# Peptides against a protein of PDB entry 2AKA, part 18

Target 1, 299 residues: chain A of PDB entry 2AKA
Amino acid sequence: MEDLIPLVNRLQDAFSAIGQNADLDLPQIAVVGGQSAGKSSVLENFVGRDFLPRGSGIVTRRPLVLQLVNSTTEYAEFLHCKGKKFTDFEEVRLEIEAETDRVTGTNKGISPVPINLRVYSPHVLNLTLVDLPGMTKVPVGDQPPDIEFQIRDMLMQFVTKENCLILAVSPANSDLANSDALKIAKEVDPQGQRTIGVITKLDLMDEGTDARDVLENKLLPLRRGYIGVVNRSQKDIDGKKDITAALAAERKFFLSHPSYRHLADRMGTPYLQKVLNQQLTNHIRDTLPGLRNKLQSQL

## One batch from the design tools (peptide; aimed at target 1 L11 A14)

Design b2_p13_4_s4 (made by RFdiffusion4, then SolubleMPNN; from b2_p13_4, 5 letters changed)
Fold by OpenDDE base, seed 2:
Structure b2_p13_4_s4 (fold): chain B 299 residues (1-299), chain A 13 residues (1-13)
Amino acid sequence: as target 1 above (299 residues)
Amino acid sequence: SLLEQIDAIFEEF
């Protein structure tokens, strides 16, 4: 069973080489959410490294196909520079920024052309995610006035595919009914069959409020449910707080919180990673036979 | 060929 995700990774790499990445309905998980919803922090918490671009604007400006591979060694490799092993994750961040700017220019524009990054680590489960640009309504800097629609159109290229699972990332300290992630997910998955809810910023909720009803799947039911996580604060990120320490604090948060204690074993980043690995593996098993038949009929 | 590589990948499934 552990071999199915690497199998799809090889398919992804092969299809990337022929320029068909955006057109293929490969079994995958697309990560969607508003700007600053905590998407990048969730991905970095899986790796245990700071390696994604940061900023006040649209941080992710190209789709990032993040292939996590369990390995005895820790390094990263880009598809666009094969054979170069990155062991410094700050260099990984810089390469993402440079490769993004190479295609989009310096105007903070977006491109639908993916960056393919593989991370080998002893700290990860096999998992492939597509990090997508954060939804925003406000252009920043030299961004085109229609940037909101450009982002939406880019996201739709992924999330409309029937074999795409949707990791909808929503902050708990905002009105969930107004969640950009859940809105776009509901548009393309009205029955909530392909959507996994992630609730971030549970530690930043107003005193006397909680997301219990959401996490118990009672407010906006998804077939695949919701998982709460606690990411590092911006202050913790700026202060270079260790991710391992943050994961311990997350566990403590859920165990100690009166509203979440009973859910604590089904919450947090490690549980999310496990669930995503299992769900992706099962989804691959269910979809690959049909995909094979479609490809053989078209080729 | 790339097609042969894809087929080989699917044969492992």
Scores: peptide ipSAE 0.077, ipTM 0.755, DockQ to the pose 0.593
OpenDDE base, seeds 1, 3, 4, 5: peptide ipSAE 0.065, 0.051, 0.036, 0.068; ipTM 0.738, 0.720, 0.710, 0.742

Design b2_p13_5 (made by RFdiffusion4)
Pose (drawn by RFdiffusion4):
Order: structure tokens, then sequence, then C-alpha cells
Structure b2_p13_5 (pose): chain A 299 residues (1-299), chain P 13 residues (1-13)
């Protein structure tokens, strides 16, 4: 049903101003990743436009509820900017930065208050993700020293919930067994039943190595599987993001890599969008029947 | 906020 994701989108909007309540549990996907995992690039490739804040370290300092709606037209709206239509995605980036600073005292700390961004685009499938602060150790920023713990605690508030699917994002050019995202997913989902793995930067692996065993779901098995992507950034004449060319370059990469050719149809951003749309829809279908009665008791 | 929650819940089966 094309209606399930939109229905939950209205619930997320309604609960955007409701503070943390450990018992409230909407069916949704939380994006979890180490700061080096490239999780912004994954989202920007869904949208086909650069729109997320840039900076060293943390990009998301408040949870971003990103609601992607397939549309013939292309624009964005924030729940906190009633009626305004954003057509220039640079302005979308600037609003994310401004609304975040409006809330965060220190210009580098974090807050649990979500920003609710809806994007209508021909480049997207109907899909909703909650992007969360990336994980890191060295609080190299400017307050606070326990920032690693504040981030982990905020992530745990989301992913300890049973209806929260986990999109664990890890770079291929690292020790995947030591992935911050996969580790935290294991702490709360030991059976790997509600974690979807994403492997980025496959084109940056060392010469003569590959991530075939993980992509084939053999080395670190997850019920919902892994999906590999690459960010082969292409810019148009004006120096701006060209998503059609970037997706073609990604497709060429998987078709030409001897380790991945046989999986190419199950790799890449278009396929990832398809998989997330499908899994999120089925998950909502599964959880909606008991939802209304459960919510009444939990509020 | 309460009113928005009530309106959203009313759409549920």
Amino acid sequence: as target 1 above (299 residues)
Amino acid sequence: ATAAVEAALAELP
C-alpha cells in the first residue's frame, strides 16, 4: 500500500513536538553510522542534490526526520517553516544549519529536538529515514568532552525501541568487524533481525581486496542483508551535483568489478531505495494493526 | 501539540 509510509509520516509530524517517552515506538528507520562512514553521501544520492550541512566531524546535530516523497515536481518543506516551499537545495542546507544553531547553545553540541524535512522529487521513492548524529571518539570540536557519550545515548534512545529498523552504514575501506554502526546494532539487535547493512566507499578499498563476503551476507550475516553503494561524484557545467551521471558511474563500477558484477542488480542507490521502501512498507504493515491501541496506553 | 496528536490518531484503524 502506497498509503502506509504517508500515514506514519503524519504520526512523525504529530510527535515531533512530544518530548522523549521511552514507551512511544513508531515503525521507522534510524540511520546509524560512524563519522567516517559517508552516511550523508548516501542520503544526498537519494535526493540527487547536496543539501546537508558540511563541516568537520558532525553533520547532524539534531535528529533529521527525512521524508522522501516521489513527485513529478521538486521541492522541500520543513515542518517548522509552515507553508514555505524550498526549491534551491542550498537554502535547504542553510535552514538546517540555522534551525540547529537556533536550538543548540554551543555551536557544536547536540539536541534531541527533531527537524522534520519533507522532500518531493522525481529522484526518490517514497521512503522515510531518521538521520542521527554520527559516532566518533576524539571530541575534537568545541564542547562537550563527553560528546561521544551524548551521541551514543541519543542513538540508543532511538534504536533500543523494537519498532525501530536500523540502517547501519559502514565504509568498506575499514575493518568492518570494527564498524561502530554494526557494533551498536548488535548491542540492541543481537539476532540481527532489524538491522539493514549499507557498505559505502567500495571503490576506495585497497588494491586486491574486496567486500564480496560481507555483501553476500556470509561474513557478518543479517537477516535483512547488506547493500553496497559508491559515491562517484560528478559535477555539471555549473559545478553542481549531477545525480544521473553519478548513478551511471556507480552502475558502471558494479558491472565492471570482477568481485561484484554478479551482484550488480542488488547493489547501488536505486536498489537501496527500492529495498528501504519495501522493507519500511512491510514493517509498517506489520506494526500498524496494534498501533492505535498501544499508543493510547503509552502517551 | 495535543490536538495534532489526537487528529493524527483519529486516522488509525

Design b2_p13_5_s1 (made by RFdiffusion4, then SolubleMPNN; from b2_p13_5 with T2Q E11T)
Fold by OpenDDE base, seed 2:
Structure b2_p13_5_s1 (fold): chain B 299 residues (1-299), chain A 13 residues (1-13)
Amino acid sequence: as target 1 above (299 residues)
Amino acid sequence: AQAAVEAALATLP
């Protein structure tokens, strides 16, 4: 049976090449969360490379369609520069920044036009994610005063689609009831059918506090549940600490923590990657018959 | 581009 994720990747590339006028509700996972919620770190932990833009404020300013493809070779390709293979992931970061600036200009504005990045790696499962700009309430630097609403409107273009799954990324060291990711997810998915919760920064919670009730799906129930992860610290990111060592530290964290030990086999980045691959594959299988019928009626 | 969409659709199970 052909891998369903690569099949949808070919559809995504074809539609991106025709332009956004295909009002096609493709089965996809949109990644949502506040600024500094740890979205970029989760995506980089899947690849095992530092390749996403870094900085203060709005780092992701265009949707990034990240297509992970299991392969014997490790390289990246952009849809906008076909035939160029990137083996240096720092050049991948620079290309994302340059292509973002080419479309948004120098004013740090946003654009709804996706960047399509495919990463081939022996270390990934087949998985496609749409990384979206981090939600913010406070404009910084040269950002327009309405940037919060521009980001929200951009996110709504993805998360309102019925075939869009929502990866809601929330930090554990902040009030979960105030999570921007869970708020937007609840607005468009009030029954929690399309939302997968990711809880980051579990290692940064106050002493004597834990997110056990959240991770056990007892506080704010999602049908697809919650997965806790531990990302590299900002110091470890800035120091380019090895992601493999960070994944080992994450596993040790869950196994050693009294509140999380019983959940440890259903936590961490490798488990999240596996769950997302399975969830996306199943979601594609369920949605493809309807999508095929819709597309055949338009031909 | 339309041909690529049609070709991709033809491979849908």
Scores: peptide ipSAE 0.090, ipTM 0.805, DockQ to the pose 0.709
OpenDDE base, seeds 1, 3, 4, 5: peptide ipSAE 0.080, 0.081, 0.074, 0.088; ipTM 0.795, 0.798, 0.790, 0.803

Design b2_p13_5_s2 (made by RFdiffusion4, then SolubleMPNN; from b2_p13_5, 5 letters changed)
Fold by OpenDDE base, seed 5:
Structure b2_p13_5_s2 (fold): chain B 299 residues (1-299), chain A 13 residues (1-13)
Amino acid sequence: as target 1 above (299 residues)
Amino acid sequence: AAAAVQEALSLLP
């Protein structure tokens, strides 16, 4: 059986090339979360490279269709510059920034037009994610006063689609009951059928507190459950701490923590990547027959 | 639009 994720990647590329991204309910995972929730760090941990824009405020300003492809070689390609292979992931970061600014201008505005990035690596599982702008309430710089609503409207274009899975990224060191990611997920998926919870910043929780009840799916139950992760600190990122070393530290964190040690085999970035690969593969298998019928009816 | 749909269908098994 052909790899179903690469098949959907070809569909995504074909539809992106014709500008008709909005009308197709392709099986996909949309990544949602507040600003500074740790979305970029989760995605970079999958690749094992620093390649996403960083900064304060809204970093992701266009949807990023991130297509991870297991390969014997390591390089990146953009759909907007076909045939150019990027082996320096700093150049990948710069291209994302340049292509974002080309469409949005310098006003730090947003655009619903996706960037399509494919990363080939021996260190990844086949996985496609749509990284979406972080939810915010406060405009920064020369952003429009309604930027919160513009972001929300953009997110809704993805997460309202029936074939969209939602990767809801929430920091553990904030009120999870008030998580922007879980709020938007509950609005469009009230029964928690399409939502996968990711809990970041478990290492930054106050002493004597834990997210055990959330991770055990007891507080805000999702059918697809929750996965805890530990990302690099901002200091570790600025110091260029190796992601492999950070993943080892994450494993050690879960194994050594009294509240999480019994969950350790179902936590961390490598487990999250496996779960997402499996869930996306199964979701594609289940949705492709319906997608074919829908497309056939449009001829 | 029709060409895009046809291309998409050609990619599906």
Scores: peptide ipSAE 0.285, ipTM 0.855, DockQ to the pose 0.462
OpenDDE base, seeds 1, 2, 3, 4: peptide ipSAE 0.274, 0.277, 0.274, 0.275; ipTM 0.851, 0.853, 0.853, 0.855

Design b2_p13_5_s3 (made by RFdiffusion4, then SolubleMPNN; from b2_p13_5, 5 letters changed)
Fold by OpenDDE base, seed 5:
Order: structure tokens, then C-alpha cells, then sequence
Structure b2_p13_5_s3 (fold): chain B 299 residues (1-299), chain A 13 residues (1-13)
């Protein structure tokens, strides 16, 4: 049986090439969360490379279709520059920034036009994610005063689709009841059928507090549950702390924490990758018959 | 559009 994730990647690429990306409810995972929720860090932890734009305010300003492909080789390719293989992930970061700025200009505005990035790596499972702009309430720089609503409208184009799974990224060191990710997920998925919760910054919680009830799916139940992760600190990112070392520290964190030790085998970035691969594969399998019927009806 | 739909269908099992 052909790997279903690469199949959907070919469909995504074909539809991107013809500009019809918006009309097809392709099985996908949209990544949502507030600014600084740790979305980009989660994605970089999957790849094991620093390759996403960093900075203050809205960093992701276009949808990033991130296609992870397990391979014996490590390189990246963009759909907008076919045939160019990137082996330096710093060049990948620069290309994302350049391609973003080319479309949005210097005003830190947003565009709904996706960037399609494929990463081949021996360190990844097959997984496709759509990284979306971080939700914000405060315009920065030359951003339009309605940037919050522009971001929300962009997110809604993805998360309202029935075949869209939602990776809701929330920081543990903030009130979960106020999570932008869980709010938007609850709006479009009120029964919690399409939402996977990711809880970041578990290492930054105040002493004597924990997210155990959240991670045990007791506070805000999602059918697909919650997975806790520990990302590198900003200091660790700036210091170029190795992601492999960070993943080892994450494992140690869960194993050593009294509130999380019993959950440790169902926590952390490697487990999240596995779950997302499985969830996406199963979701594709379940949705492909309906997609085929829809496509046939358009002939 | 039709060619794209046909291509997509050809990719599907």
C-alpha cells in the first residue's frame, strides 16, 4: 500500500500549481496557536534543525505547508523553486523570509498564499502540517490595525474544512481557559473531534503548579487528547543549543517530574510526531473515498 | 481545472 501522506503531498502540489488550493478539502493538519505559543519550535523539533523565521511579533505571515518526508538523505525543496535542493537549513530560513517578504512586503503584513516546503530527512516521520500565523491582538510595526482579524480569517479558511485536523498549540504557563488555540478549535470543532492539543512550556510553570489534568484530558477533553512538549528556551535557541540534546532534556523532564512521570511515554516531541503521523494517515484513509467522489462529481 | 481533476483522480487509489 502506497504511503498515504506522500500521496496527499502530490495532490497538494498539483493543486498548488493550479492555484486551486482553497477549494479542495484535502486531509491536512493545521497548526494554530497564539504568538509565542511555541508552534515554530515544535516544527523545528520535528526536523531537528533551525529553519523557521524567528523574531518578535508575527513571524509566520504566510501559511507554511511543511511536508516532512522520511528519506535516507537530508535536504529541503520549495515548490516555488523546483529543482533547488537546500542542504543548509539556514538557507531554508532565509528563503522562507525572502519569499514571505516578496509577497507581503516590509510592513509585516500577511498573505493567504502558502509557501510549500518539503523536507527530506532520516530524522522525520512522514508528516504534513500547515503552519499558520500566530494569533495576536496587538499590531506590531507597520501592521494594519485589523491584523488580528486578518489572521483569524486566514486561519478560518483552513480550520473550518471538515477534513482539516487542528493542532492546537497552547503554552502551559498561561491560562488554558484563555488559550487562543483552544478557543478557535472549540469554535470550529465544538465536539473536539478534529483537535489535537499540544501543551508547550511545561518547564516554565510556577513551582507547585502542573498541567496534569490537561494532559490527562480531564480539564478540556479532546477526543484526540493532549501531548505535552518541552521546547528549547529562547536562550537555548539563540545559543544554538542542539535539538537532539533538547529532546533528551525533554525526555528527562517528563521522567523526573512527579506530575508527569506516569505520562512520560505519551509525552514529548518524538511521541507527538508518531501520533501525528498515525492520526494523519488514518484521517487520509478515512477521507480519500469522499475526496474521490467529490472529484468525480467535478468531471 | 478538468485536467487537474483527472490528474488528481489518477493519483488516488
Amino acid sequence: as target 1 above (299 residues)
Amino acid sequence: TQAAVEEALSLLP
Scores: peptide ipSAE 0.319, ipTM 0.888, DockQ to the pose 0.495
OpenDDE base, seeds 1, 2, 3, 4: peptide ipSAE 0.299, 0.304, 0.308, 0.317; ipTM 0.878, 0.880, 0.882, 0.888; seed 3 fails the geometry check

Design b2_p13_5_s4 (made by RFdiffusion4, then SolubleMPNN; from b2_p13_5, 5 letters changed)
Fold by OpenDDE base, seed 2:
Structure b2_p13_5_s4 (fold): chain B 299 residues (1-299), chain A 13 residues (1-13)
Amino acid sequence: as target 1 above (299 residues)
Amino acid sequence: AQAAVDEALSLLP
């Protein structure tokens, strides 16, 4: 039986080529979170490479369809640059920035037109994620005054789809009741059927505080639960701290923390990647019969 | 559009 995730990737590529991606509710995972919630760091930790744009304010300005494919070789390919293999992940970052600026201009505007990036690696599980622009309340630089609503409207194009799972990324060092990710997820998934919670910045919580009740699914219950992760600090990113070393430090954090040690085998980036692969595979299996029937009814 | 639907259906199990 062919892997269902690569199959859906071929469907995504075929539909992207014909411009019909907007009308097909393909099984996917949309990544949502406030600015600086740690979304990009989670995605880079899956790849084990620094390849996403960095900066202040809105970094992701177009949807990034990130297709991770387990392979014997490590390289990236863009759908807009067919046949070009990227082996330098700094060049991948530069291509994302250039392709973003080509469509949005230099004024830090946004566009709903996806960038499709496929990463082949021996270190990844098959997984497709749509990284979405970080939610913001305050326009920065030359951004339009309604940028918050433009981002929201863009996110709604993805997260309102019935076959869209929502990876809601929230920082633990902020009030979870005020999480932008969980707010938008609750609006479109009020019963918490499609939402997977990710709690970042667990290492940045105030002394004597913890997110145990959140991670145990007791505070804001989601059917698919919560997974805690520890990303590299901004200082570690700027210092080019190795992601493999950061993943080892994450494991040590959960094992050594009194509040999290009992959850440690169900926490961290490697476990998150495994869960997302399984959840997406099962979701594809459950949705494909309905998708087939819908496509057949259009014949 | 139809060719893309046919291709998509051919990919589906």
Scores: peptide ipSAE 0.097, ipTM 0.769, DockQ to the pose 0.492
OpenDDE base, seeds 1, 3, 4, 5: peptide ipSAE 0.090, 0.091, 0.086, 0.070; ipTM 0.761, 0.764, 0.755, 0.751

Design b2_p13_6 (made by RFdiffusion4)
Pose (drawn by RFdiffusion4):
Structure b2_p13_6 (pose): chain A 299 residues (1-299), chain P 13 residues (1-13)
Amino acid sequence: as target 1 above (299 residues)
Amino acid sequence: AISDEVDAIFDDF
């Protein structure tokens, strides 16, 4: 049903102003990743426009509930900016930065208050993700020293919930067994039943190595599987993001890599969008029947 | 208020 994701989108909007309640548990996907995993690039490739804050270290300092709606037209709206339509995605980036600073005292700390961004685009499938602060160790920023723990605690508030699917994002050019995202997913989902793996930067692996065993779901098995992507950034004449060319370059990469050509139809951003739309829809279908009665008791 | 809003969302559905 094309209606399940929109229904939950209304519930997320309604609960955006309701503070943390450990018992409230909507069916949704939380994006978890180490700061080096490239999780922003995954989201920007879904949208086809750069729109997320740039900076060293942390990009998401408040949970971003990103609701992507397939549309013939292309624009964005924030729940906190009633009625305003954003058509220039640079302004979308600037609003994320401004609304975040409006809330965060220190210009580098974090807050649990979500920003609710809806994007209508021909480049997207109907899909909703909650992007969360990336994980890191060295609090190299400017307050606070326990920032690693504040981020982990905020992530745990989301992903310890049973109805929260985990999109664990890890770079291929690292020790995947030591992935911050996969490790935290294991702490709360030991059976790997509600974690979807994403492997980024496959084109940056060392010469003569590949991530075939992980992509084939053999080395670090997850029931919902892994999906590999690459960010082969292409810019148009104006120096702006060209998503059609970037997706073609990604497709060329998988078709030409001897380790991945046999999986190419199950890799890349378009396929990832398809998988997330499908899994999120089925998950909502599964959890919606008991949802109204359960919510009454939990509020 | 929130309970009313959530019930309305389910009724609309």

Design b2_p13_6_s1 (made by RFdiffusion4, then SolubleMPNN; from b2_p13_6, 7 letters changed)
Fold by OpenDDE base, seed 5:
Structure b2_p13_6_s1 (fold): chain B 299 residues (1-299), chain A 13 residues (1-13)
Amino acid sequence: as target 1 above (299 residues)
Amino acid sequence: SILEKVDQIFEEF
């Protein structure tokens, strides 16, 4: 049996080619969170490359359908420029920025039109994620004054779909009750059936505080639980700190921390990637038969 | 057609 994630990738590509990608309830994982919550850093840690736009304010301004494919070779391809293989991930970043600006203009506006990026790598598990714009309340630059609502409306197009899993990314150094990610997840998934919690910035918590109760699923229970991660700092990113070294430091963090040591085997980016692969695969298996029947009736 | 492609993909399932 072919891997189910690549099968859904072929469906995504086929539907994107006909402009119907937003209307189909394909099994997928939408990544949601406030600005600077660490969403893009989590995705880069999966790939082991710096390839996502960086900067102040809204980084992701279009949905990014990120298709990770385990392969013997390492390269990226965009659906909008088929046949071009990118081996320099800096060029991938530049292409995302250029393609974003082509549609949104230079005013830092947003667009609901996805960018489809496939990354082949020996270092990834098969996984498809939809990176969504970070939730914000304050317009920056030439952004429209209603940018908060535009982002929210865009997110709702994805997260309201029954077959959409939600990767809710929240920083640990902020009150979880104020997490934009968990708020939107609770709105569309009140029973916590579709939501996976990711807790970032565990290394940036005040001394004598921890997120143990969150990570143990005691504070705001999700059926699919929470996974803590430690991302590179902005200084580390700007300094081009190696992601492999950062992943080793993340492992050391969990193993050495008195509040997290007992959870360490169920924490960190590699474990998150494995869980997401398994969750998505199982979700596809459960949903595809019903989706097939719906598609045959609508097409 | 897109339907044929979809059906082909689902036949591989």
Scores: peptide ipSAE 0.116, ipTM 0.774, DockQ to the pose 0.561
OpenDDE base, seeds 1, 2, 3, 4: peptide ipSAE 0.101, 0.059, 0.049, 0.042; ipTM 0.758, 0.737, 0.711, 0.711

Design b2_p13_6_s2 (made by RFdiffusion4, then SolubleMPNN; from b2_p13_6, 5 letters changed)
Fold by OpenDDE base, seed 2:
Structure b2_p13_6_s2 (fold): chain B 299 residues (1-299), chain A 13 residues (1-13)
Amino acid sequence: as target 1 above (299 residues)
Amino acid sequence: SILDKVNAIFDEF
C-alpha cells in the first residue's frame, strides 16, 4: 500500500498544474505564527538543512508547500522548474527568493500563489506542510500599509478549510495568551480540534518561569496537544552550528530541565516530526473517502 | 487527460 502522504502530494501537484489550488480542501497542515516565532527554524530542523530565506520582517511572502519525502537520496525539486534537481540547499534558498521576487516584485508585497517544493531525504518522514507568511502588525520598508490584513486574508484561505490542520507556532518567551498563532487558531478552530501547538524558544524564557502548564495542555487545551522545541539561537546559526548537534542539545535541554524532564519523551523536533506524520496520515485516511466523492462530482 | 491522471491516483487509494 502506497504511503497516503505521497499519494495526496501527487493529487496536490496535479491540481496545481491546472490552477485549481485555491478551491480544493485537501488534507494538509498549514503552519501559522507571528514573525520570528521560529517557523522557518522548525521546518529546517525537519530537513536538517538551512534552505529557507532568512532576514528581518516578512521573509515568507508566498505560501510554501513543503513536501517532505523519505528517500535514500537527498535532493530538492520545484514544481515551477521540473527536471532540475537541487543538491545544494543554498541554491534552494536562492531559488525560493528568486521565485518569490519574480511574482511579488520589488515592493516586498505578498502573493497567494504557492511555491511547491519537494525535498527527498533519508532524514525526513513523509510530511506535507504549507508554510504561510508570518503575521505582522507593522509594515516595514516598501510593504503596503494593509500588509497585516493581506497576510491575515491569505492565512484564512488555508486555515478556514475543514480538512486543514493548523500547526500553531508560538514563542515561549512571549505571552502565550497573546500568541498570534493561537489567536487565529482559536478563531477558526474554537474547539481546538484541528490545531497542534508548537512552543519554541523554551530556552529563552526568563529564569524562574516555564511553559509546563501549556505543554501539559492545562492552560489553553488543544485536542492534539502541544509539543515544545528548542531551535538554534541566532548565535548558533551565525556560528554555523550543525542541526544534528542542535537536536542533541534540544534533547539535553528537555532531559535536564526540572520542569520538562518528565515530558522529554514527548518533546523536541524528532517527536514533533513523528507526531505530524502520524496525525497527517490519520487525517488523510479519515478525509479521503469524502474527498474522493466530492472530486468525482466536480471533475 | 488531467482528469484521467487524478482518477488513476484515486484508484490507488
Scores: peptide ipSAE 0.218, ipTM 0.834, DockQ to the pose 0.546
OpenDDE base, seeds 1, 3, 4, 5: peptide ipSAE 0.209, 0.192, 0.177, 0.217; ipTM 0.824, 0.814, 0.806, 0.836

Design b2_p13_6_s3 (made by RFdiffusion4, then SolubleMPNN; from b2_p13_6, 6 letters changed)
Fold by OpenDDE base, seed 5:
Structure b2_p13_6_s3 (fold): chain B 299 residues (1-299), chain A 13 residues (1-13)
Amino acid sequence: as target 1 above (299 residues)
Amino acid sequence: DILAKVDAIFAEF
């Protein structure tokens, strides 16, 4: 069976080159979550590298179309600088920051214009994700006072599309009823047909509390269910804990935890990556015939 | 021609 994800990646690249990406209902997964929900850490755990901007407040300020491609070699390439292969992922981080600042300026403003990043790696499954700015209510620094609405409007450009799947990232150490990710997902997908729940920070829950009912899909049912993950702590990041060691610790967490042991084979970053690859592949298969017909009628 | 490029991509499907 032909690899459908690379096919859609070539479509994305073709349409990005003409500036039409915002209006195309391409089969994709948009990543949504509040600030500090753990979105960037989930994406970096897929790659196995530190490569996303870090900091307090709004770090992602443009949509990042992250195209993961299984390959025998490890390198990154940006659509805006074709032919430049990045093997140092710190240079990838710096290029994201520089390309963001080039469009938004230094005032930490946002732009709906995507950055397209392809990562080739032997450690990834084929997967395309659109990382979106974290939802916030409080402007920081030189951010415009309406930044909350600007972020919301940007997210709505992606998540309202029928062919968009939604990866809703919520921290477990916060009230899930207040999850910004699940609120926006429920607004645009009230039947929970397009939403995949990710629950982060399961290791940071108060003693004697757990997210079992959420992970068992009993509290806020999604057709595609929930997957729990354990990201590196700030201490682990500062201590240069390798992502491979973090993935082993995540597996150990689920296997050892009384509330999650029975779910452990359907939890963690490797399982999430597999599910997203399968869900995206199936979604592409179902949507491409209709997309072809639409394109032929509009062009 | 973007149409030709899109059609070529869809022909591989």
Scores: peptide ipSAE 0.070, ipTM 0.748, DockQ to the pose 0.626
OpenDDE base, seeds 1, 2, 3, 4: peptide ipSAE 0.051, 0.050, 0.039, 0.034; ipTM 0.720, 0.725, 0.701, 0.698

Design b2_p13_6_s4 (made by RFdiffusion4, then SolubleMPNN; from b2_p13_6, 7 letters changed)
Fold by OpenDDE base, seed 2:
Structure b2_p13_6_s4 (fold): chain B 299 residues (1-299), chain A 13 residues (1-13)
Amino acid sequence: as target 1 above (299 residues)
Amino acid sequence: SILQTVDDIFAEF
């Protein structure tokens, strides 16, 4: 049986080429989270490279369809510049920024038009994610006053789709009841059937506090559960700390922490990547028959 | 075509 994820990637590319991406209920995982929730760091930790835009405020301003493909070689390709292989991931970052600015202008506005990025790497499992703009309540700089609503409306275009799984990224050092990611997920998935919780910043919790109840799925239960991760600090990112070293530190964190030691084999970025690959593969298997029937009825 | 791609996917099941 061929990997289902690369097959669906071909569908995504075909639909993107005809401008129908927003209207098709393809099996996918949308990544949602507040600003600074650690969403971009989770994605970069999958690749093992720094390649996403950085800065204050809204970093992701267009949907990024990130297609990870296991390969013996390491390079990236954009759908908008076919045939150009990127081996420098700083150039990948610059291309995302340039392509974002080309459509949104310099006002840090947003656009619902996706960027399609494929990353081939020996360090990834086959996985496709749609990275969405970080939720915010406060416009920064020259952003439009209604930017909160524009982001929300954009997210709703993805997360309302029945075949969309939701990767809800929430920081542990903030009240989970106030998580923008879990709020939007609960609005469109009230029974928690499509939502996977990711808890970041577990290393930044106050001494004597933990997220054990959350990670054990006891506080805000999701059918698909929660996975804790530890990302690089902003200082580590600015200092260009190696992601491989950060993944080793994450493993050490879970193994050494009294509250998380018993969960350590079901925590961390490598486990998250494995779970997402499995979840997406199973979701594709479950949804494709229905999608075929819909497509056949529309032709 | 998109349909052919869909059919190719279903042939793998």
Scores: peptide ipSAE 0.096, ipTM 0.750, DockQ to the pose 0.338
OpenDDE base, seeds 1, 3, 4, 5: peptide ipSAE 0.054, 0.055, 0.069, 0.072; ipTM 0.721, 0.721, 0.732, 0.736

